Peptides against a protein of PDB entry 2Q3Z. Designs and how they scored, part 81

Target 1, 272 residues: chain A of PDB entry 2Q3Z
Amino acid sequence: YVLTQQGFIYQGSAKFIKNIPWNFGQFEDGILDICLILLDVNPKFLKNAGRDCSRRSSPVYVGRVVSGMVNCNDDQGVLLGRWDNNYGDGVSPMSWIGSVDILRRWKNHGCQRVKYGQCWVFAAVACTVLRCLGIPTRVVTNYNSAHDQNSNLLIEYFRNEFGEIQGDKSEMIWNFHCWVESWMTRPDLQPGYEGWQALDPTPQEKSEGTYCCGPVPVRAIKEGDLSTKYDAPFVFAEVNADVVDWIQQDDGSVHKSINRSLIVGLKISTKS
Target 2, 254 residues: chain A of PDB entry 2Q3Z as posed
Amino acid sequence: YVLTQQGFIYQGSAKFIKNIPWNFGQFQDGILDICLILLDVNPKFLKNAGRDCSRRSSPVYVGRVGSGMVNCNDDQGVLLGRWDNNYGDGVSPMSWIGSVDILRRWKNHGCQRVKYGQCWVFAAVACTVLRCLGIPTRVVTNYNSAHDSNLLIEYFRNSEMIWNFHCWVESWMTRPDLQPGYEGWQALDPTPQEKSEGTYCCGPVPVRAIKEGDLSTKYDAPFVFAEVNADVVDWIQKSINRSLIVGLKISTKS

## One batch from the design tools (peptide; made by RFdiffusion4, then SolubleMPNN)

Design b2_p15_6_s2 (from b2_p15_6, 7 letters changed)
Fold by OpenDDE base, seed 1:
Structure b2_p15_6_s2 (fold): chain B 272 residues (1-272), chain A 15 residues (1-15)
Amino acid sequence: as target 1 above (272 residues)
Amino acid sequence: DSLLMQHPIGNEPPL
């Protein structure tokens, strides 16, 4: 988890699982220096360098900073996400074979956002950075991954009388989603939440005003402890959300139906 | 290659 520079990232769908080789490259020349630059351009450092530096001994703090800085939302972060298949002004997310070129491009262009990433690219870059900083980290893939935007632990679809989905579809289920799990103690929590912590650098929802997610104990998610910081309800929903259809009837009434055909969550943790 | 893209379930991959 710290020593391996090459690994695999799982992609595709629950029905058709694929993997790609990925070069994390955490020991390649200059990569550690780039990771340190990433810390030194974070909003907390810019606001109060002494306070930020004093907290860098905490993997909880560093993990949360890295989660925010791997995306370029709200800061001088590394990657811009794009999902509309229009990559002509950058690099297709699917063309990346490792984190090294991304980090080097970011640094060499004055910490300008690199175009473009999707979830596995964000996760892989975060994995590289966290490993560089001595935090044991792995990429995780979740198939049928929910994005709950209103923190009700549901994916809600509005349907007409014919069962056709209406509205903006702001809540959705990804074919797959990737994030990272990092090994750390949680002295900021009750005993028993040490171990793997989920961190998500893909800009999905704001946490405390910043596009970041976690760290949250994987144990808390498994046990349903939604009170556990950070972002337990959101991460719980990614893997456990129920799907609800709100079906409008001809009389104007709305019927609530549990959609049992859409099963959220099939998590695969990488072994390398 | 489009099969490796992240996309919503029930939606075709972006063309």
Scores: peptide ipSAE 0.338, ipTM 0.806, DockQ to the pose 0.493
Fold by OpenDDE base, seed 5:
Structure b2_p15_6_s2 (fold): chain B 272 residues (1-272), chain A 15 residues (1-15)
Amino acid sequence: as target 1 above (272 residues)
Amino acid sequence: DSLLMQHPIGNEPPL
């Protein structure tokens, strides 16, 4: 989880699982220095350098900073996400074979955002950075991954009388989504939440005003402890949301139906 | 490979 520089990332769908080889390259020349630059350009450092540096001994603090800084939303972060298949002014997310080129491009262009990433690219770069900083980290893929926008633990579809989805809703289920799990103690929580912590660097929802997610204990998600910082309801929903259809009938009435055909969550954790 | 991209369930991946 720290020493392995090459691994596989799972992609595709629940029915058609695919994987790609990925070079994390955390021990390649200059990569540690780039990770330190990433910390030194984060908004918390720019606001109060002494306070930020004093907290870098905490993997909880560092993990949350890295989650925010791997995406370029709200800061000088590494990657710009794009999902519309229009990549002509950058690099297609599918073209990346490792984290090293991404990090070097970012640094060499004055910490300008690299175009482009999707979830596995964000996760892989975060994995590299966290490993460089001595935090045991692995990439995780979740098939049928829910994006709950309103923290109600539901994915809600509005449908007409013909069952056709209506409206533009940001709440949806992805074919797959990737994030990272990092091993750390949680002295900021009650005893027993040490171990794997979920962190998500893909800009999905704001946490405390910044596009970041976690760390949240994997145990808390498994046990349904939604009070656990950080972002437990969101991460819980990614793997456990129920799907609800709101069906408008011909008479204008609305019927609520649980959609049992859409099963959220099939998580695969990697060893490398 | 467009089949490796993220997309919402029920939608075809971008070509």
Scores: peptide ipSAE 0.340, ipTM 0.807, DockQ to the pose 0.488
Fold by OpenDDE base, seed 2:
Structure b2_p15_6_s2 (fold): chain B 272 residues (1-272), chain A 15 residues (1-15)
Amino acid sequence: as target 1 above (272 residues)
Amino acid sequence: DSLLMQHPIGNEPPL
């Protein structure tokens, strides 16, 4: 986890699982220095350097900072996400083969956001940074990953009587989504929540006003403890959301149907 | 490879 510089990231779909090799490169020259710069440009440091620095001994604090800083939303973070296949003014997310080039580009361009990332790129960069900072971290892929936008633990589709989705597809299920799990103690929680913590650097939802997610104990997600900070409902929904179809009939009646064909969540944690 | 892109289910990137 900390020592492995090369690994695999799982992609594709639940039916067609693929993997790519990835160079995390956490021990390559200058990468640790870039990770320290990332900490020194974070909004909490800029607001109160002494307070931020005093908290860097906490992997919980650092993990949450890294989750926010790997994306460029709300800060001088590393990556700009893009999903529309228009990458002509940057680098296609598919072109990256490792975290090192991304981090070097970010630093070398004065901490300007690197174009572009998608979930596995965000996760892989976060994994590199966290490993550099001595936090055991692995990339996780979840197939049929729900993005719950209204915190109801559901993915809701409005459909006509023909089953056609009506209105804007606000809620969605990703074919796959990647985040990281980091090993840490949770002295800020009740006993038993030490171990793997989910952190999501992909800018999906705001947590406490910043595009960041976690750390949340993987155990809490598994046990359904949604009160556990941070962002337990969101991460729970990614792997466990129920899909509901609201079927509107021509008579104006609305029927609730549980869509059992869309199984949310097939999580694969990397072993290396 | 466009097949490796993250996308919403039912909204596959163009091949």
Scores: peptide ipSAE 0.336, ipTM 0.807, DockQ to the pose 0.518
Fold by OpenDDE base, seed 4:
Structure b2_p15_6_s2 (fold): chain B 272 residues (1-272), chain A 15 residues (1-15)
Amino acid sequence: as target 1 above (272 residues)
Amino acid sequence: DSLLMQHPIGNEPPL
């Protein structure tokens, strides 16, 4: 989890699992230096360098900083996300084969956001950075990954009487989503939450005002302890949200139906 | 490759 520079990232769909080779390259020349620059341009460092530096011994703190800094939302972060298939002014997310080029581009362009990333790119870059910083980290893919936007642990679809989805489709299930799991102790929590911690660098929801996510103990998610910082409800929903259809009838009445055909969550962790 | 793109279920990326 720290030593492997080459790996695979799982993509596709639950029915059609694909993978791509990825060069994490955490030991390639200059990559550690870039990771240190990433820390030195984070908002917490800029606000109070001494306080930020004093906290860099904490994988919890560093993990949370990295999850925020891998995306360019709210800060001088590494990647700009884009999902609209319009990549002509940058690099298609599908074109990346490793984290090294991304990190080098970011640094070489004065810490300007690299265009573009999607979930696996964010996750892979975060994995590289965390590994560089000595934090055992792996990329995780979750198929049928829910994005709960209203923190109710549901994915809600509004449907007409014909079953057609109405409205803006604010809530969604991704065909797949990638994040990272990092191994760390959790001295900031009750005993027993050491181990794998989920971190999500894809800018999906704000956590404490910043597009970051985690660390949250994988154990807490498995046990349904949603009180556990950070972002347990969101990460829980990614893997366990129920899907609800709100079916509007001609008379204006609305019927709630549990959609059992859309099973949220099929998590695959990498072994490398 | 659109098959590797992240997208919402039911909202397939344009080809």
Scores: peptide ipSAE 0.334, ipTM 0.808, DockQ to the pose 0.498

Design b2_p15_6_s3 (from b2_p15_6, 9 letters changed)
Fold by OpenDDE base, seed 5:
Structure b2_p15_6_s3 (fold): chain B 272 residues (1-272), chain A 15 residues (1-15)
Amino acid sequence: as target 1 above (272 residues)
Amino acid sequence: NDLLMQHPIGSEPPL
């Protein structure tokens, strides 16, 4: 989890699981220096350097900073996400084979955002940075991963009488999503929440006004403790959301149906 | 390879 520089990232769908080799490269020349630059350009450092530096001994604090700084949303972060297949002004997310080139490009271009990433690229870069900072980290893939936007733990589809989806598909289920799990103590929580913590660097939802997610204890998600900081409801929904179909009939009546055909969440944790 | 892209379930990967 800290020593392995090469690994696999799982992609595809629940029915067609694929993997790609990935070079994390956390011990390659200059990568530690780039990770320190990432910390020194974060909004909390720019606001109060002494306060930020005093908190860097906390893997909880550092994990949350890295989650925010791997994406370029709201800050000078590393990667710009794109999902529309228009990559001609950058690098296709599918072209990356490791984190090292991404981090070097970011630093060498004056901390300008690298084009482009998707979930596994964000997760892989976060994994490299966290490992480089001495935090045991692994990439996680979740198939049929829910994105709950309204914090109700539901994925809601509105349908007409013909079963056709109506309105904006704001809430959705991804074929797969990737994030990281990091091993740390949680002195800021009640006893028993030490161990694996979920962190998500893909810019999906704002947490405390910034595109970041976690750390949240994997135990809290497993036990359904939604009160646990940070972002427990969101991460819980990614792996456990119920799918609800709202069917509007011709008479204007609305019927709620639980869609049991779509099972949210099939989590695979990497060993390397 | 477009089959490796992240996309919503029930949508084909953006061609």
Scores: peptide ipSAE 0.344, ipTM 0.823, DockQ to the pose 0.480
Fold by OpenDDE base, seed 2:
Order: sequence, then structure tokens, then C-alpha cells
Structure b2_p15_6_s3 (fold): chain B 272 residues (1-272), chain A 15 residues (1-15)
Amino acid sequence: as target 1 above (272 residues)
Amino acid sequence: NDLLMQHPIGSEPPL
């Protein structure tokens, strides 16, 4: 986890699982210095440097900062996400082979956001940064990953009587999504929540006003403890959301149907 | 390879 500089990231779909090699490169020259710069440009440091620095001994605090700073939303973060296949003014997310070039580009351009990332790029950069900071971290892929936008633990589709989705697809299920799991103690929680913590650096939802997610104990998600900070309902929904079809009939009646064909969540954790 | 791109289920991968 901390020592492995090369690994694999899982991509594709639940029916068509693929992996790509990735160079995390956490021990390459200057990468630690870039990770320290990332901490020194975070909004909490800019607001109160002494308070931020005093909290950097906490992997919980650092993990949450890194989750926010790997994306460029709300801050001077590393990556700009893009999913529309229009990458002509940057680098395609598919072109990246490692975290090192991304981090070097970010630093070398005065902490300007690197164009572009998608979930695995965000996760891989977060994995590199967390490993540099001595936090054991791995990339996780979840197939059929739900993005719950309204915190109801559901993915809701409005459908006509023919089963056609009506309106804007606000809620969605990704073919796959990637985040990281980091090993840490949770002295801020009840006993037994030490171990793997989910952190999601992809800018999906705001947590406490910032595009960040976690750390949340993987155990809490597994046990359904949605009260556990941080962002347990969101991460729970990514792997466990139920899909509901709201079927509107021509008579204006609405029927609730549980869509059992859309199974949310097939999590693969990397072993290396 | 566009098939590796993250996309919503039921959406065509961005071409």
C-alpha cells in the first residue's frame, strides 16, 4: 500500500471489467514536496495556517484535506473533472499513465488545475498523495456506482408507462466509479472504526461546503451506520442504493416500482 | 479507449 509505486486500476463495467497499469510514483523525486505544497495551498491553511498545521498529525484531517484538494473545485486543487469527451484544451483522462506527471504539471504551472481527470485519475492522484504522506492507501473501483444527489439512499427514475425515462436524469449510476481507501485509526469515532476509510476526491457532492468526501469507515458502510462521519449516507448509496422507478401512467397515476435489474455496487479493492 | 471512460449507465460512452 505505501511501498508499491505501480499498480492497477479497475475500469470498464460490471460485465466488462478491465484494468490499466498506473504509476503512483509516491517516491519519485519532488513528489513529497508537491504533496506538502498541496497542503500549504488548502483553504484551511490559507484561513489559519497554525490551526491547519497543528492538525496535520491526524490522518483523518489530512485525508479530508486531500480529498478536497485533489479536485480543483472550491480551491487551488489539482484536477479539473470532465466527462463530455471534449479534451482538446487539455489532456484526455485516458492519456494519463501515472500520478507523477499530473502532480508535476500542477506544481510547475503555479498550482493551476490540470485538465482533465475522471474518477480513476482523481482516485489515483489522491492515492499517491496519501501514500506520500505516510497513509496506507489503495484505489477502489465500484461498478454500477450510484450518485445519490438528494441523500435519500435511492436512485430515482421517472418513467412513462412505456418505461422511458422522463425529464432530466439528475440521479445517475456510473458504469464504474473510483475512490480510495486509507488505513487509519478513528479516535474521533467510537471504538471499532479503525481500519480502512473511504475517501472520494471526485467532485460529486459537497461535504461541509467543500467538494470532498470522507473519511468514512468501510466498516460503517458495511454495517449501515449512516451516522458515522464523514459522508456515510453518500458512500453508502454509492454501493447500496436501491433503484426506484416512478412510473407515471396516462391517467396521471404514479406507481412506485423497485428496479431489481439495476444492482448498485460491485466493489473491487486492489490487493496491492 | 472510450470504453474505459466513466459514463452514466444507459448513456452511450462519450464518442
Scores: peptide ipSAE 0.359, ipTM 0.831, DockQ to the pose 0.495
Fold by OpenDDE base, seed 4:
Structure b2_p15_6_s3 (fold): chain B 272 residues (1-272), chain A 15 residues (1-15)
Amino acid sequence: as target 1 above (272 residues)
Amino acid sequence: NDLLMQHPIGSEPPL
């Protein structure tokens, strides 16, 4: 988890699992220095350098900083996300083969956001950074990954009487989503939550006002302990949300139907 | 390769 520079990232769909080779490159020249720059440009450092530095011994703190700083939302973070297939003013997310070029571009352009990333790119860069910082980390892919926007642990579709989805698709299920799991102790939690912690660097939802996610114990998600910081409900929903269809009838009545055909969550962790 | 893009289920990847 710390030593492997080459790996695979799983993509595609639950029915058609694909992987790509990825160079994490955490030991390549200058990458550690870039990771330190990433820490030194984070909003918490800029606000109070001494306090930020004093907390860098905590993988929990660092993990949360990295999850925020891998995206360029709210800060001088590394990557700009884009999903509209319009990549002409940057690099297509599909073009990346490793984290090293991304991190070097970011640094070399004065910590300007690199265009563009999607979930696996965010996750891969976060994985590189966390590994550089000595935190055992792996990329995780979740197929049929829910994005719960209203924190109700549901993905809700409004449908007409014909079953056609109506309205703005506020909530969605991704074909796949990638995040990272990092191994750390959780001295900030009750005993037993040491181990793998989920961190999501893709800017999906704000956590405490910043586009970051986690760390949350994978155990807490498995046990349904949604009170566990950070962002347990969101990460839980990614892997366990129920899908609800709200079917509007001609009379204006709405019927709630549980959609059992859309199974949220098929998590694959990399062993490398 | 559109099969590698992240996209919402039930939406075609934006062409």
Scores: peptide ipSAE 0.360, ipTM 0.834, DockQ to the pose 0.497
Fold by OpenDDE base, seed 1:
Structure b2_p15_6_s3 (fold): chain B 272 residues (1-272), chain A 15 residues (1-15)
Amino acid sequence: as target 1 above (272 residues)
Amino acid sequence: NDLLMQHPIGSEPPL
């Protein structure tokens, strides 16, 4: 988890699982220096350098900073996400083979956002950075991954009388989603929440006003403890959301139906 | 190649 520079990232769908090789490259020349620059350009450092530096001994604090800084939302972060297949003004997310080139490009262009990333690219860069900083980290893939926008633990689809999905589909289920799990103690929580913590650097929802997610104990998600900071309801929904169809009838009534055909969550943790 | 892209379930991969 800290020593391995090469690994695999799982992609595709629940029906067709694929993996790609990835060079995390956490020990390649200059990568640690780039990770330190990432910390030194974060909004908390810019606001109060002494306070930020005093908190860098906490993997909880550092993990949350890295989650926010791997995306370029709200800050001088590393990657711009794009999902519309229009990559002509940058690099296709699918062309990356490792974190090293991304981090070097970011630094060499004055900490300008690198175009482009998707979930596995965000997760892989976060994994590299966290490993550089001495935090044991692995990439995780979740198939049929839910994005709950209203924190109700549901994915809600509005349907007409013919069963056709209506509206903007703001809530969705991804074919797959990637994030990281980092090993740390949680002195900021009740005893028993040490171990793997989920962190998500893909800009999905704002946490405390910043596009970041976690750390949240994997144990809390498994046990359904949604009170556990940070972002337990959101991460819980990614792996456990129920799907509900709201079906409009001809009389204007709305029928609630549980969609049992759409099963959220099939998590695969990498072994390397 | 489209199978490696992240996309919503039930959406065709973006053309």
Scores: peptide ipSAE 0.360, ipTM 0.835, DockQ to the pose 0.517

Design b2_p15_6_s4 (from b2_p15_6, 7 letters changed)
Fold by OpenDDE base, seed 2:
Structure b2_p15_6_s4 (fold): chain B 272 residues (1-272), chain A 15 residues (1-15)
Amino acid sequence: as target 1 above (272 residues)
Amino acid sequence: DAFLQQHRIGSEPEL
């Protein structure tokens, strides 16, 4: 989890699991220096360098900073996400074979956001950075991954009598989603929450005003302890959200559909 | 490859 520079990332769908090789490259020349630059351009450092530096001994703090800085939302972060298949002004997310080129491009272009990433690219870059900083980290893939946008632990679909989705279609389940799990102690929590912590660098929801997620104990998610910081409800929903399919009739009546049994969450952790 | 893209279930990436 720290020493492995090559790995696999799982993609595709729950029915059609695929993997790609990925070069994390955490020990390649200059990568550690780039990770330090990433820390030195983070909003917390820019606001108060002394305070930020004093917190860098905490993997909890660093993990949260990295989660925010791997995406370019809110800051001079590494990657711009894009999902609309329009990648002509950058690099297709599917073309990346490792984190090193991404990080080098970011640094070499004056910490300008790299175009483009999707979840596994964000996760893989975060994994590289965290490993560089001495935090044991692995990429995780979750199939049928929910994106709860309203913090109700539900994915709700509203349909007409023909089964057509109504409304803004904001509720979302990804075919797959990737994030990272990092091994750390949690002195900021009650005893027993040391171990794997979920961190999600894909800009999905804001946490305390920044597009970042975690760290949250994997144990807390497993046990349903949503009180644990950070972002336990969101991460819990990614793997456990209930899907409710509502059918709205022309008469205004609303009924739960019994026809759709979409199961949220099938998590695969990498072995190395 | 559309199958390698992250996408919303029920919505294919716009080609």
Scores: peptide ipSAE 0.358, ipTM 0.843, DockQ to the pose 0.481
Fold by OpenDDE base, seed 1:
Structure b2_p15_6_s4 (fold): chain B 272 residues (1-272), chain A 15 residues (1-15)
Amino acid sequence: as target 1 above (272 residues)
Amino acid sequence: DAFLQQHRIGSEPEL
């Protein structure tokens, strides 16, 4: 979780699980220095350097900063996400073979965002950075991963009488999604929430005004303790959301149907 | 490659 530089990231679908080799490269030359630069350009440092530095001994604080800084949303972060299959002005997310080239490109271009990433790229870079900073971290893949946008723990589809999805497809289920789990104590929580903490660097939802997610205890997600900071409802929904179809009839009535064919969540945690 | 890219279940890759 700290010493391994090469590993595998799981991709594909629940029915067709695949993996790719990935070079995390946390011990390669200059990578630690780049991770320190990442901390020194974060918005909290720029706002109050002394306060930010005083909090860097907390893996909770650092994990949350890294989650926000691996994406370029709201800051001088590392990666720009793109999912529309138009990557001609950058590097295809599928072309990356490790975190090292990404981090070096970011630093060498004056902390300009690197084009492009998707979930596993964000997760892998976060994993590298967190490992560099001494935080045991692994990449996690969740198949049939939900993105709940309104914090109701549901994925809601509006359908016509023929079952065709209507309107904006804002909420969705990804074929797969990747994030990281980091091992840390949680002195900011009640006892028993030490251990693996979920952190999601893919810019999906804002947490306290920044595109970041976590840390949230994996235990809290398993036990359904949605009051636990940070972002427990969102992470819970990624792995446990129920799917609801709102079926509009010709008479204007709406029928609520539980969609049992779309099963959210199949999480695989690996050492990588 | 559909196996190496995120996409919504039942749809093509989109943002």
Scores: peptide ipSAE 0.348, ipTM 0.841, DockQ to the pose 0.445
Fold by OpenDDE base, seed 5:
Structure b2_p15_6_s4 (fold): chain B 272 residues (1-272), chain A 15 residues (1-15)
Amino acid sequence: as target 1 above (272 residues)
Amino acid sequence: DAFLQQHRIGSEPEL
């Protein structure tokens, strides 16, 4: 994981799995220096440099900082997300072939946000940064990935009599979503939660006021321990939310049905 | 390529 500079990222859909080659490039010239700059511009460093630096020996702390700093939400982070197919004022997310060019652009433009990323770009950059910092990390793809906004572990669709989706479409299922898993000990938790930890740098939900996610033990997600820090309910929902259709009939009655035709979550971990 | 973009299942990529 730490030593591999070339790999594949999985994309597409559950029915049509695709992969793209990706250059992580964690040992290329100047990349470690850029990763250190990323730490030195994080909000916690700017607030209290001595406290931030004293905590950089913790992969738990560093992982959470990197999760927040790979996106440009709330801070001087690396990437701006965009999903509306309007990329003319930047680089299309689909055009990137590696993390190195992204990180160099960010640094060379005075730590200005790079346009644009989507989930796999965020995940790949986070993977590069964490590997540079000596944290074993892999990119993970989850097909039919849920985004639970209200923390109820459900994806709720409201439909009229014609089957048309009504209301806020903020709760959704992505065709795919990417994040990272990092190997670390968890001295801040009970014994047995060492190992792979999920971290999500895509700005989906705020955690403690910042667009970041994790680290959360993959074991905790698998066992359904939603009390485990950080962000266990959100990550659990990404891979295991139930889909509920609320159907309003002409008579004004509302019926709840579980949509069993769409199964949330098909997680693929890379060995690259 | 629509297959390389994230999009909501059941919707076209939000234009």
Scores: peptide ipSAE 0.345, ipTM 0.837, DockQ to the pose 0.462
Fold by OpenDDE base, seed 3:
Structure b2_p15_6_s4 (fold): chain B 272 residues (1-272), chain A 15 residues (1-15)
Amino acid sequence: as target 1 above (272 residues)
Amino acid sequence: DAFLQQHRIGSEPEL
């Protein structure tokens, strides 16, 4: 998990699983230096360098910083996300074959955001950075991944009497979503939450005012301990949200229906 | 490959 420079990332859909090779390249020349620059331009360092540096011995702290800094939201982070198929002014997310080129571009352009990323690109770059910093990390893919926007652990669809979804789908289920899991102790939690921690660098929701997510113990998610910092409800929803249809009738009546056809969550952890 | 993009279920990316 720290030493592997080449791997695979799973993509596609639950019914059509694909993978791509990815060069994490954490030991390539200059990559560690770029990871250190990433830490030195983070908002916490800029606010209080001494405090930030004093906390860099904590993989919990560093993981959370990296989660925030891999995306360019709120800071001088690495990647700009885009999902609208308009990539002409940058690099298509599908064109990347490794983290090294992304990180080098970011650094070489004065820490200017790289266009563009989607979830697996964010996750892969985070994986590279965390590995560079000595944190065992793997990329994880979750098929039918929920994005809960209102923290109710539900994905809610409003439908007409014909079952057609009405309005802009605020809440959504991704065909797939990628994040990382990092191995660390959790001295900031009760005993038993050491091990794999989920971190999500894709800018989906703000955590404490910043587009970052985690670390949260994978065990906490598995056990449904939503009180566990950080962001347990959000990560739990990604893999366990229930889907609800609100069916509107012409008479203005609304019927609640559990959508059992949309099964949220099929998590695949990479072995490399 | 457009099929490798993230997309909302039920909103397939236009090919």
Scores: peptide ipSAE 0.360, ipTM 0.840, DockQ to the pose 0.511

